Peptides against a protein of PDB entry 6NYY. Designs and how they scored, part 59

Target 1, 212 residues: chain A of PDB entry 6NYY
Amino acid sequence: KHFEQAIERVIGGLEKKTQVLQPEEKKTVAYHEAGHAVAGWYLEHADPLLKVSIIPRGKGLGYAQYLPKEQYLYTKEQLLDRMCMTLGGRVSEEIFFGRITTGAQDDLRKVTQSAYAQIVQFGMNEKVGQISFDLPRQGDMVLEKPYSEATARLIDDEVRILINDAYKRTVALLTEKKADVEKVALLLLEKEVLDKNDMVELLGPRPFAEKS
Target 2, 212 residues: chain A of PDB entry 6NYY as posed
Amino acid sequence: KHFEQAIERVIGGLEKKTQVLQPEEKKTVAYHQAGHAVAGWYLEHADPLLKVSIIPRGKGLGYAQYLPKEQYLYTKEQLLDRMCMTLGGRVSEEIFFGRITTGAQDDLRKVTQSAYAQIVQFGMNEKVGQISFDLPRQGDMVLEKPYSEATARLIDDEVRILINDAYKRTVALLTEKKADVEKVALLLLEKEVLDKNDMVELLGPRPFAEKS

## One batch from the design tools (peptide; made by RFdiffusion4, then SolubleMPNN)

Design b2_p15_6_s4 (from b2_p15_6, 5 letters changed)
Fold by OpenDDE base, seed 5:
Structure b2_p15_6_s4 (fold): chain B 212 residues (1-212), chain A 15 residues (1-15)
Amino acid sequence: as target 1 above (212 residues)
Amino acid sequence: MEEFNKRLEKKKYAK
């Protein structure tokens, strides 16, 4: 109990039980979080789901907790699956509601950061090539880019392509698994919190062996 | 929010 609460505080912040979500907002959050959960369940390189909640914590209206794998090296495929999982909430909203909300802001930030890192730090883009530049940190006065404006445009284009590819992959996945997203969302609306066991009962065992 | 907006703003100002 105390340890779980401590982890929850670190990841989600303080539980704001006082935030009464409107039923429609709560529904949106449930489907958003279900999108993340289901995407993570069926993506090989996504981190295993530990907990998903639609109880507001801190500034978040819902959250999913994952067991991070101790991994220092990431492949392009692994990073793509992580991007897809991160897009799962936005994609779920699109599939079920035909609209998008501000709820995906932090997700889109993470995806954007990952895409730029892949292209300009990890040299993972063939067109941009085997380059590695330090991304400006917050507060760094980047006076001059270490590359031309033409290279900047190329980077921006390739980032967009990468994100769009991840988005399309996520749309395909969650469209295929639409019924599973619905099941998870409905159970979230009932229980407000799901764990790994709830997901196993609902969806069956995760199709990927837990790397011990 | 602030960091992304600052980065976008800095990218806008650096153009």
Scores: peptide ipSAE 0.008, ipTM 0.508, DockQ to the pose 0.037
Fold by OpenDDE base, seed 4:
Structure b2_p15_6_s4 (fold): chain B 212 residues (1-212), chain A 15 residues (1-15)
Amino acid sequence: as target 1 above (212 residues)
Amino acid sequence: MEEFNKRLEKKKYAK
């Protein structure tokens, strides 16, 4: 009760920006972005969070900005942690609300694309093997797949396994860090924008050394 | 990642 009233007061005091989210939508976005932020904080190979915002920009209702690593080579483990971070918003919604929204569509697309690339382009799946197929470009009439329908089914199955593994890993992490997700979400509802320093104040220093 | 994602977005598997 007191907590809900505090949230309502904070939400009601925010200036009417161009896209006024309903309080419940704003809450959903806050927990979604908090999920990304916390997942990124506690995943070693995730990019460090620079900024998280629940202020709508363009087509997004919220966003997280990360420090890009000048990295040209990615390990399977690095790609997995990036997938988990990308799933953090969806997982947070599930943990806190018991429901999922359309807000994770772009995240799921990114995860799906990453999974297919790992399996089909990077040869990172043992069952599919050390193969690399060029994924058909948009507009290329793929007349014939360079692989059998059996291989296509195998690829689809292994993609689902990889995504599900990333999802389960993210669920485990954000369940363990549930209180941290809530702290971040609540502070987002108050400040609308958090930076790295806000995250350090809330969660302590990131447990992974920043590679300079 | 964005460039990689852009390349994958263009690759709709025409089923």
Scores: peptide ipSAE 0.007, ipTM 0.522, DockQ to the pose 0.029
Fold by OpenDDE base, seed 3:
Structure b2_p15_6_s4 (fold): chain B 212 residues (1-212), chain A 15 residues (1-15)
Amino acid sequence: as target 1 above (212 residues)
Amino acid sequence: MEEFNKRLEKKKYAK
């Protein structure tokens, strides 16, 4: 009990018991977090879900905790699945509500950063080629890009293509698993916090072997 | 996108 509470405080921050979400906002958060959870459940290279919560903590209205793999090298396929999982919240909102909210801002930032890194740091795009440029760090002044404006436009186009591909993949997945997203969302609205066992009870065992 | 591009514009590429 005390150890779990300590971990929850470290990961989520202090419970904002004073921040009462309106029922409609709480519903939006539940479906958003369910989208992440279900996408992560059915994507092979996503990290296993440990906990998902719609209890507001710190700056977040909800969160999902995953067991990170001890991995230093990532494939293009692994990075794509991680992007899809990160888009799961936004996609769930679109599927269930026909609208998008500001709740995905941090997710979109992460996806955008990953897409740029894949193309300009890891050389994972065939059109841009085997290039590796350092992305601006926070606080660095970008004076001049080490590439032409034509290359900049190409990079921007390929980033959009990559993100759109990940988005479409996530839409296809969560549309197929729409009933599972709803089950998770409804249970989140009831319990506010779900663990791996709750997910197994709802969805069955995760279809991918846990890499021990 | 604009703010992200502005943040990308702030990186000083060390010559």
Scores: peptide ipSAE 0.008, ipTM 0.537, DockQ to the pose 0.031; fails the geometry check
Fold by OpenDDE base, seed 1:
Structure b2_p15_6_s4 (fold): chain B 212 residues (1-212), chain A 15 residues (1-15)
Amino acid sequence: as target 1 above (212 residues)
Amino acid sequence: MEEFNKRLEKKKYAK
């Protein structure tokens, strides 16, 4: 209990008890977080879910906490599943509400960064090829790109393709698991916080063996 | 504790 609270404070910040979400916003957050949770549950290479919450903390309206694997080398397939899990919130909003919100901005940023890194740092795209360039950091003077404008356009196109493929994969998954997303979202609206045990009770055991 | 906290990825729903 005290250890979990300490972790929550470090990761989430202090609960903003003063931030009252409107019921409709709270519902949107619940389905968004449920999308992340369910996508992570059914994707082999997603990090194990520890906790999901719709209690506003710090700058976020809700959050999901995952135990990252001690992994330094990632495959293309692993990075794809991580992208899909990250898109789970946006996809859930689309499936359940037929509309998208600004709530996925940070998720889309992460997905975009991952896609660019895969293509221009890790050489994981056949069209762009076995290249590795440093991405400019936020605030770095954009030095001249070490490649042509044609290559820049190709990179941008392949990034969009990769993100769209991840998005479609996530749509297919969460459409198949739509009832599970609903169960998680409804329980979130009731309890505001779910742990791994709550997920097991709702969905059954995670279909992938936890690497101890 | 700090190493364990560094091992927790948090996805936040942004405003």
Scores: peptide ipSAE 0.018, ipTM 0.512, DockQ to the pose 0.033; fails the geometry check

Design b2_p15_7_s1 (from b2_p15_7, 7 letters changed)
Fold by OpenDDE base, seed 3:
Structure b2_p15_7_s1 (fold): chain B 212 residues (1-212), chain A 15 residues (1-15)
Amino acid sequence: as target 1 above (212 residues)
Amino acid sequence: MQDSSTFEEELFELA
C-alpha cells in the first residue's frame, strides 16, 4: 500500500485535492476513462487494466493504468488493439456527448507516434514497404529525410488511414459495448476509483485469458 | 522509449 502510493505520487504528482472539477467536467472525465477501460477489457491484445480513476493528479484529470505484458515483440494486430484502447476515451466522448475535448491530446500523440513507428520503423505498411528509419528526435536538426517528398506524402496518407481504421474499430466496439461504458462511467462517478475486481463485478470476467 | 513506469498511464489532460 505505502509503496504503491509512493510510486503513484512520483509518476502522477501529488493529488491536487484542491481542484474540484465541475460536475459536467467530472462526467466527461468519467466517460472518457470508461471508454479506455471498456476498450481495454474487450480487446484481446490490450494490456490488462489495473486501475481507473477520475481523481485529478498533476496535469491529469483522470487516468487508466495498465500492466504491460513482458514482451519484446509486437505484432501489427497487437499494436492496433493498443491504438484502439488509447482512442477509447476520445471515442467515448464522441458517442455519449457528440463533442470532443482537449483531454485526449496525450492519447492522440501516442496513437500518432505508434502509427508512424509502424510505417517507418517497423515496415508494417505494404504501400510504404519494408523500410526502417529513425524518426527525428526532438532537438535533432531536421536531417534531410532519407526519402522523397512523394514518399513523405505516402507516409502521411498511410498514417492517417491506419489511425482512422483504429478509430473506426474503436467506434464499432464501444458502440456495441455502449451499455458497459455507461455502467463503468456511472460507477466511476460514484466511487471515483475502480480496480480490476470492480470491473469483473460489473462486466464479468475479461473474455481473454491473461497470458502470464 | 518505454517509460520505465511499471504502468502505462492514459491521462486525461488539463487544457
Scores: peptide ipSAE 0.236, ipTM 0.738, DockQ to the pose 0.070
Fold by OpenDDE base, seed 1:
Structure b2_p15_7_s1 (fold): chain B 212 residues (1-212), chain A 15 residues (1-15)
Amino acid sequence: as target 1 above (212 residues)
Amino acid sequence: MQDSSTFEEELFELA
């Protein structure tokens, strides 16, 4: 408990019990986080859910915490499932509310970063090919790109394709599991915080064996 | 003991 709280504090900051969200905003957060949780539950290569919360922390109105496996190598399939899990919140907003919010900014940043890394660092795109170069870090001067403008356009196009494919996969999954997303969201609105045990009680055991 | 640095958090951010 104390160790988990310390980790949570480092990652998400202290819970802001004083922040009063409007009921509609709280509902949006609950369904967003439920989207993450359910996507992670039903994607084989997603990390196991540790905790999901709609209690605000720092700049976060809600969060889903995952326990990553101790691995140093990732396959393209694993990275895709992680992207889908990350898109779960945005997709949930779309399917339940027919609108999207600014809340998914961090998710979209992560997905964008992953997509670019797959294409330009890991050589995982056939059209771009087996290339690897460092992505500009925040604060790095605009270094000349080691590739042509035509290659830049190709990279941008393939990034968009990859993200869209992940998005469509997530839409299909959460549409199939729409009732489960609803159940999780409603329980979040009641309890504000859920753990793995709550998810098991609500949805049954995760379909994938935890690789020990 | 999993290092705290290994936990990933997906945030719904305040605009």
Scores: peptide ipSAE 0.223, ipTM 0.734, DockQ to the pose 0.074
Fold by OpenDDE base, seed 2:
Structure b2_p15_7_s1 (fold): chain B 212 residues (1-212), chain A 15 residues (1-15)
Amino acid sequence: as target 1 above (212 residues)
Amino acid sequence: MQDSSTFEEELFELA
């Protein structure tokens, strides 16, 4: 309890009791977080869910916390499932509300960064090939790209394809599991915070063995 | 002690 609270304070700041969301916004957050949670539950290479919350904290209106595996090497399949999990919130909003919000900005940033890294750092795209360039860090002067404008366009196109494929995969998954997303969202609206045990009670055991 | 840095958090951000 105390340790979890300390971690929560460090990562997300203090729970701001002061932001009372409107019921419709709270509902949006619940379904968004439920999307992350359910996507992570049913994606083999996603990290195990620790906690999901719709209590506002710092800049976050809600969050899903995962326990990352202690690994240094990632496959394309692992990175794809991670991208899908990250897109789970946005996809849930689309499925349930037929609209998207600004809430997924950080998710989209992460997905974008992952996609570019896969293509231009890890050489994981066949069309772009076995290349590895440093991505500009936030605050770094945009140095001249070591590749042509044609290559830049190809990279941008392949990034978009990769993200769209991840999005479609997530749509298919959460559409199949739509009832589960709704169950999680409704329970979040009731309890505001769910843990792994709540998810097991609601959805059954996660279908993938936890690699301890 | 699992370093707090080891957790990933997906955030629903404020606009």
Scores: peptide ipSAE 0.242, ipTM 0.743, DockQ to the pose 0.074; fails the geometry check
Fold by OpenDDE base, seed 5:
Structure b2_p15_7_s1 (fold): chain B 212 residues (1-212), chain A 15 residues (1-15)
Amino acid sequence: as target 1 above (212 residues)
Amino acid sequence: MQDSSTFEEELFELA
């Protein structure tokens, strides 16, 4: 408990209880976070959900916390499921509200970074091939790309394809599990914070065994 | 490599 709270404080900052969200915004946050939670629940290679909250912290209006697996090697399939989980919030908004918000900015950044890394660092794209280039870090002088403009365009296209595939997979999943997303969202609106036990009570045991 | 001690947090961010 104390350790988890300490980690939460470090990651999320102090709860800004002072941010009063309008009911419609709070509803949006609840469904967004429910999307993350449910996607993570039903994706084999997603990390297990620890906590989901719609209590504002720092810059976040809501959050889902996951227990990362202690692994050094990731497969393409694992990275895809992580991308899908990360897209779960945005997809939930689309499914339930027919519109998107700025709330998914961090999610989209993470997905974008992962997609580029898969293609240009990990050699996981057949069209681009078995290449590995360092991505420019924020603040590094834009070193000339070690590839042609044509290759750059190919990379950009394949990144979009990968992200779109992840998005479509997430849409399919959360559409199938739409009722579960609704249950989680409604309970979030009531309790504001859910843990793994709450999710088990709502959805049943996670279909995938937690690696001990 | 995310330190195993660091939980990944997906945030709904303020605009």
Scores: peptide ipSAE 0.226, ipTM 0.740, DockQ to the pose 0.066

Design b2_p15_7_s2 (from b2_p15_7, 9 letters changed)
Fold by OpenDDE base, seed 2:
Structure b2_p15_7_s2 (fold): chain B 212 residues (1-212), chain A 15 residues (1-15)
Amino acid sequence: as target 1 above (212 residues)
Amino acid sequence: MSTSSDFEDELFDLA
């Protein structure tokens, strides 16, 4: 108990118990987090969900904890499923509310970074080819791009295609599983925190065997 | 002792 709270404090910051979300905001967060949770549940290469919470922590309004696999190598398929899981919140908001919020900003940043890394660092795009360039770090001088402006445009186009494909995949999945997203969101609004056991009780066992 | 790096993906940030 004390040790888990200490880990939670280190990772999530102090529960700012002081941010009272409006009921509509709390509902938005619940459906957002439910989108992530359900996407992660039904994507083969997503990490297994450990915990999902709509209790605000630090700068986050909600969060999902996953069992990370200690892996150094990622396939294109794994990276795609991670992108889809990361888009799950935004997609859930679109499906249920017909509107998008600013809550997905960090998710979109992560997805964008992953897409660029796949194309310009890992050589995972056929049109761009086998290239590997360092992405500018936050605050680094934008060094001269080691490629032409034509290549830059191609990269930007292919990044957009990859993100849009992940988005469409996520829309298809969460539309199919819309009732499950609703169930998770409603239970989150009741309990504020769900664990893996709650998800199993609600949705049944995860369809994919945990690679032990 | 595998430190389970709890990847808290902050999935919803305050703007």
Scores: peptide ipSAE 0.031, ipTM 0.671, DockQ to the pose 0.071
Fold by OpenDDE base, seed 5:
Structure b2_p15_7_s2 (fold): chain B 212 residues (1-212), chain A 15 residues (1-15)
Amino acid sequence: as target 1 above (212 residues)
Amino acid sequence: MSTSSDFEDELFDLA
């Protein structure tokens, strides 16, 4: 108990006890986090959910903790499912509220970074081809791009296609599982924190075997 | 052995 709380404090930062969300905002967070949780539950290559919370911590209004796989190599399919899981919050907001919020900013950043990395670092796009360029780090002088403006436009177009495909896949999944997203969101509003066992009780066993 | 590899994805940013 005390050790788990200490680890949670070190990892999740200090609970900002002072940020009281309005009921409508707390509802939005619950459905956002439920979207991530349910997407991760039903995507084969997503990391297994450990914990989901709507208690504000650090800079986040909610969070989900996943068991990271000790994996160094990722397939294109694995990266797509991770993108879909990351889009789960935004998609849930769209499905349930017919509107989007600023809450998905970090998610969209992560998805954007992953899409660019797949295309320009990992050579995973057939149109762009077998290329690998370092993405400019924040603060690096953007030296001359090692490719033409035509290639830059192609990269940008293919990034948008990849993100849109991930988005559409996530919309299809969470629309099919809409009732499950609502169950998770409602239980989050009641308990504020859910673990893997709560998810199993709500949704049944995850349909993918945990690689022990 | 609690493999505490907690990848915390902050999934909702404070505005």
Scores: peptide ipSAE 0.031, ipTM 0.669, DockQ to the pose 0.080
Fold by OpenDDE base, seed 1:
Structure b2_p15_7_s2 (fold): chain B 212 residues (1-212), chain A 15 residues (1-15)
Amino acid sequence: as target 1 above (212 residues)
Amino acid sequence: MSTSSDFEDELFDLA
């Protein structure tokens, strides 16, 4: 309890109970977080959901907390499912509201970073090939790229393809599970915070065995 | 008891 709360404070910041979201904004957040939660629930290689909240913390209007395994090595399939889970909020907004908001900015940043890392650091793209170079860190002088403009274009194209594939996969999943997303969103609007047990009660057991 | 690092993904940021 105290340790979990301490981690929650470090990661999510202090619950700012003072930010009163408008009802429509709160609804958007609920469906956004429900998208993440449901995507994570039905993706085999996604991390198990621990908690989902629509209580604003720090700069976040809502959050989903997952139990990451102490994993140092990731497969391409695991990285794809993580990308899909990360896109779950944006996709949920599109499915339910037919609009996109700025709320997915950090998600899109994470997905973009992951896609570039897969292609240019991990060598996970067949067209680009088995290359590995460091991505510019924030504040590093953009050193001359060790590759041609043609290679740069190829990288950018393959990044877009990878993100679009993850997006389409997420759209297909959350469209199939649309009723589950709505159930989670509605329960979030009522309880503001859901745990794994609430999700099991609502959706049934997660279809993937929790790796012990 | 592997202390599973709680990754809170802030999935919805205030613009």
Scores: peptide ipSAE 0.030, ipTM 0.663, DockQ to the pose 0.069
Fold by OpenDDE base, seed 3:
Structure b2_p15_7_s2 (fold): chain B 212 residues (1-212), chain A 15 residues (1-15)
Amino acid sequence: as target 1 above (212 residues)
Amino acid sequence: MSTSSDFEDELFDLA
């Protein structure tokens, strides 16, 4: 009760009442957020959804809150499911509208960063091998890459493969769960905010036990 | 009392 009210007050204070989304934009946001929510619901290694909202906050048109596990070590499988969840919005837009929007820009950035990190920092790609390089920070002079142009091309190719694999996995999942995405989107359009209980009522219990 | 740090992810940004 008190914690929910505190979150609502922080949320309500940041609710810029001023940006009334057009109904079609709000529909796009609802299906986008529903894509994330449903992907996260049915991906084993995704963080549990706490809340999903289509009420604009600051620069965001919609958001989801997750219960992150205090985890310092991530497996390749966990990172893949996280990528799939992050792609859920874009994939939902494609499935339902046959078009993509700019709304997934930050999602694509996150996915791209994760893919590069997996390959060049964590050594998680068999073709590139057990390498670890610092990714150039924004504003660092692109110091001479500590690898050849051939290796650079290989990295770029393997990044694309990884992202495409995550994308295809997400497409398969959300296509299978298309009716669930629609249910969530429609309920979002009605309530604007859904919590975990709303999701359980709508979709049933999450198929993965919250490993405490 | 593990303060479950709620992670807010903005999943749809204004362009």
Scores: peptide ipSAE 0.031, ipTM 0.670, DockQ to the pose 0.068

Design b2_p15_7_s3 (from b2_p15_7, 7 letters changed)
Fold by OpenDDE base, seed 1:
Structure b2_p15_7_s3 (fold): chain B 212 residues (1-212), chain A 15 residues (1-15)
Amino acid sequence: as target 1 above (212 residues)
Amino acid sequence: MSTSSNFEEELYELA
């Protein structure tokens, strides 16, 4: 208990019990977090969900906690499933509300960063090729790009393609699992916090064996 | 004993 709370505090910040979300906002958060949770549940290479919460912490209105394995090497497939899981919130909002909110800004940032890293750092794109460039760090002067404007355009196009592919994959998955997303969202609205056991009770066991 | 690092991701931020 104390150790988990300490980790939660370090990662998510202190629970802001004083932040009163409007009922509509709370509903949006619940469906957003349910999208992440369900995407992570049904994607083979996604990290297993430990906890999902719609209790605001720090700047976050909701969060999902997953148990990353100590993994130093990621495959392209693993990175794609992680992107899909990260897009799960935005996709859920689109499916259920027909609208998008600003709440997915951090998710989109993470997806964008991952896509650029895959293409320009990890050499995972066939059109761009086996290249590796350092991405500008936050606060680094925009150093001259070590590649041509034509290469820059190619990178931008391939990033967009990769993100769109991940988005479409997530839409297909969460559309198929729409009833499960709704079940999770409704239970979140009731309990505010779900753990792995709640997810198992609601959805059944995760279809992928947890690698021991 | 895979030291499972607890990673919390803020998935919904206040604008």
Scores: peptide ipSAE 0.024, ipTM 0.624, DockQ to the pose 0.068
Fold by OpenDDE base, seed 4:
Structure b2_p15_7_s3 (fold): chain B 212 residues (1-212), chain A 15 residues (1-15)
Amino acid sequence: as target 1 above (212 residues)
Amino acid sequence: MSTSSNFEEELYELA
């Protein structure tokens, strides 16, 4: 208990108990976080869920905590499943509310960064090929791109394709698991915080063996 | 002692 709280403080910051979300906002957050949680539950290469919360912390309105594996090498499939998990919140909002919110901004940033890294740093795209360029850091003057404008356009197109493929995969998954997303969201609205055991009780055991 | 790196991902942020 105390150790978990200490880790939560270090990672999530102090609970901003002062942020009172409107009921509709809290509902949106619950379904958003449920989307992440359920996507992570049913994606083979996603990290195991530890906790999901709709209690605001720091700048976040909700969060899902995962147990990352100590891994230095990532496959294309692992990166795709992580992208899908990251898109789970946005996709859930679309499925349940027919609208999108600003709440997925950081998720979209992460997905965008991952997609560019896969294509231009890791050489994981067949059309772009086995290239590796350093991505400009935020705030670096984008000096001359080390590639042609034609290559830039190709990269942009392939990034969009990759993100859209991840999005479609996530839509398919969460549409199939729509009832599970609803169950998680409703339970979040009741309990505000769910752990792995709550998820097992609600959804059954995760269908993938946790690599011990 | 495997330091379980608890990555808390803020998955929903205020604009």
Scores: peptide ipSAE 0.024, ipTM 0.625, DockQ to the pose 0.069
Fold by OpenDDE base, seed 5:
Structure b2_p15_7_s3 (fold): chain B 212 residues (1-212), chain A 15 residues (1-15)
Amino acid sequence: as target 1 above (212 residues)
Amino acid sequence: MSTSSNFEEELYELA
């Protein structure tokens, strides 16, 4: 108990007990987090879910905690599943509410960064080819791009294609698993925090073997 | 001792 709370404080920051979400906002957060949780549950290469919470912490209104694998090499398929998991919140909001919120800003940033990295750092796009450029860090003078404006446009187009493909994959998955997303969201609204055991009880065992 | 590497993803930020 005390050790878990200490880890939660270090990871999630101090619970902002002062942020009272309106019931409708709390519902939106629950379905958003349920989208992430269910996407992660049914995507083979997603990290295993440890905890999902709709208790506001730090700047977050909700969070999901995953067990990252110590992995240094990622396949294109693994990166795609991670993108889909990251899009799970936005997609859940679309499926259940027919609207999108600002809550997915950080998710979209992560997805965007991953897509650019795949195309311009990892050489994972056939049209752009086997290239690797350093992405400008925040604050670095954007030195002249080592490629033409035509190549820049191609990169931008292929990034959009990759993100849209991940989005469509996530929509298909969460539409198929819509009832599971709702079960998780409703249980989150009741318990505010779910662990892996709650997910197993609710959805059954994760269909992918945990690498011991 | 399962070293739970906690990857916290803040999935929903306050606007």
Scores: peptide ipSAE 0.023, ipTM 0.624, DockQ to the pose 0.069
Fold by OpenDDE base, seed 3:
Structure b2_p15_7_s3 (fold): chain B 212 residues (1-212), chain A 15 residues (1-15)
Amino acid sequence: as target 1 above (212 residues)
Amino acid sequence: MSTSSNFEEELYELA
């Protein structure tokens, strides 16, 4: 108990007990986090969920904790499933509320960054080809792109296609698992924090063997 | 002792 609380304080900052979310906002966060949790549960290459919370910490209104695999090499399939998991919150909001919020901004940033990295750094796109360019860092003078304007347009188009494919995959998954998202969201609203055991009790065992 | 590197992801940020 005390050790877990200490780790939670170091990672999440002080529980701002003072940020009382409005009930509607708390509901939105619960369904958003449930979307991430359920997407991660049913995606083969997603990292195992350890904890999901709707207790605001630091700048976050909710969070999920995963057990990352010590992995240095990622496949295209793994990166896609990670993108889908990251989109799970936004997709859940769309499915349940028919609206989108600003809460997915960081998720969209991460997905966008991953998509560009796959295409321009890892050479994972067939149309763009086996290329590797450094992505401009924030604040680097837009150094002359080592590619033509036509290539820039192609990259932008292929990034959009990749993100849209991940989005559609996530929509299909969470639509199929809509009842599970609802169960997780409702339990989050009750308990505020769920662990892996709560998820197993609620959804059954994760369908993918935890590769040790 | 596999240091279970706990990755915390903030999935919902305050605007």
Scores: peptide ipSAE 0.027, ipTM 0.629, DockQ to the pose 0.067

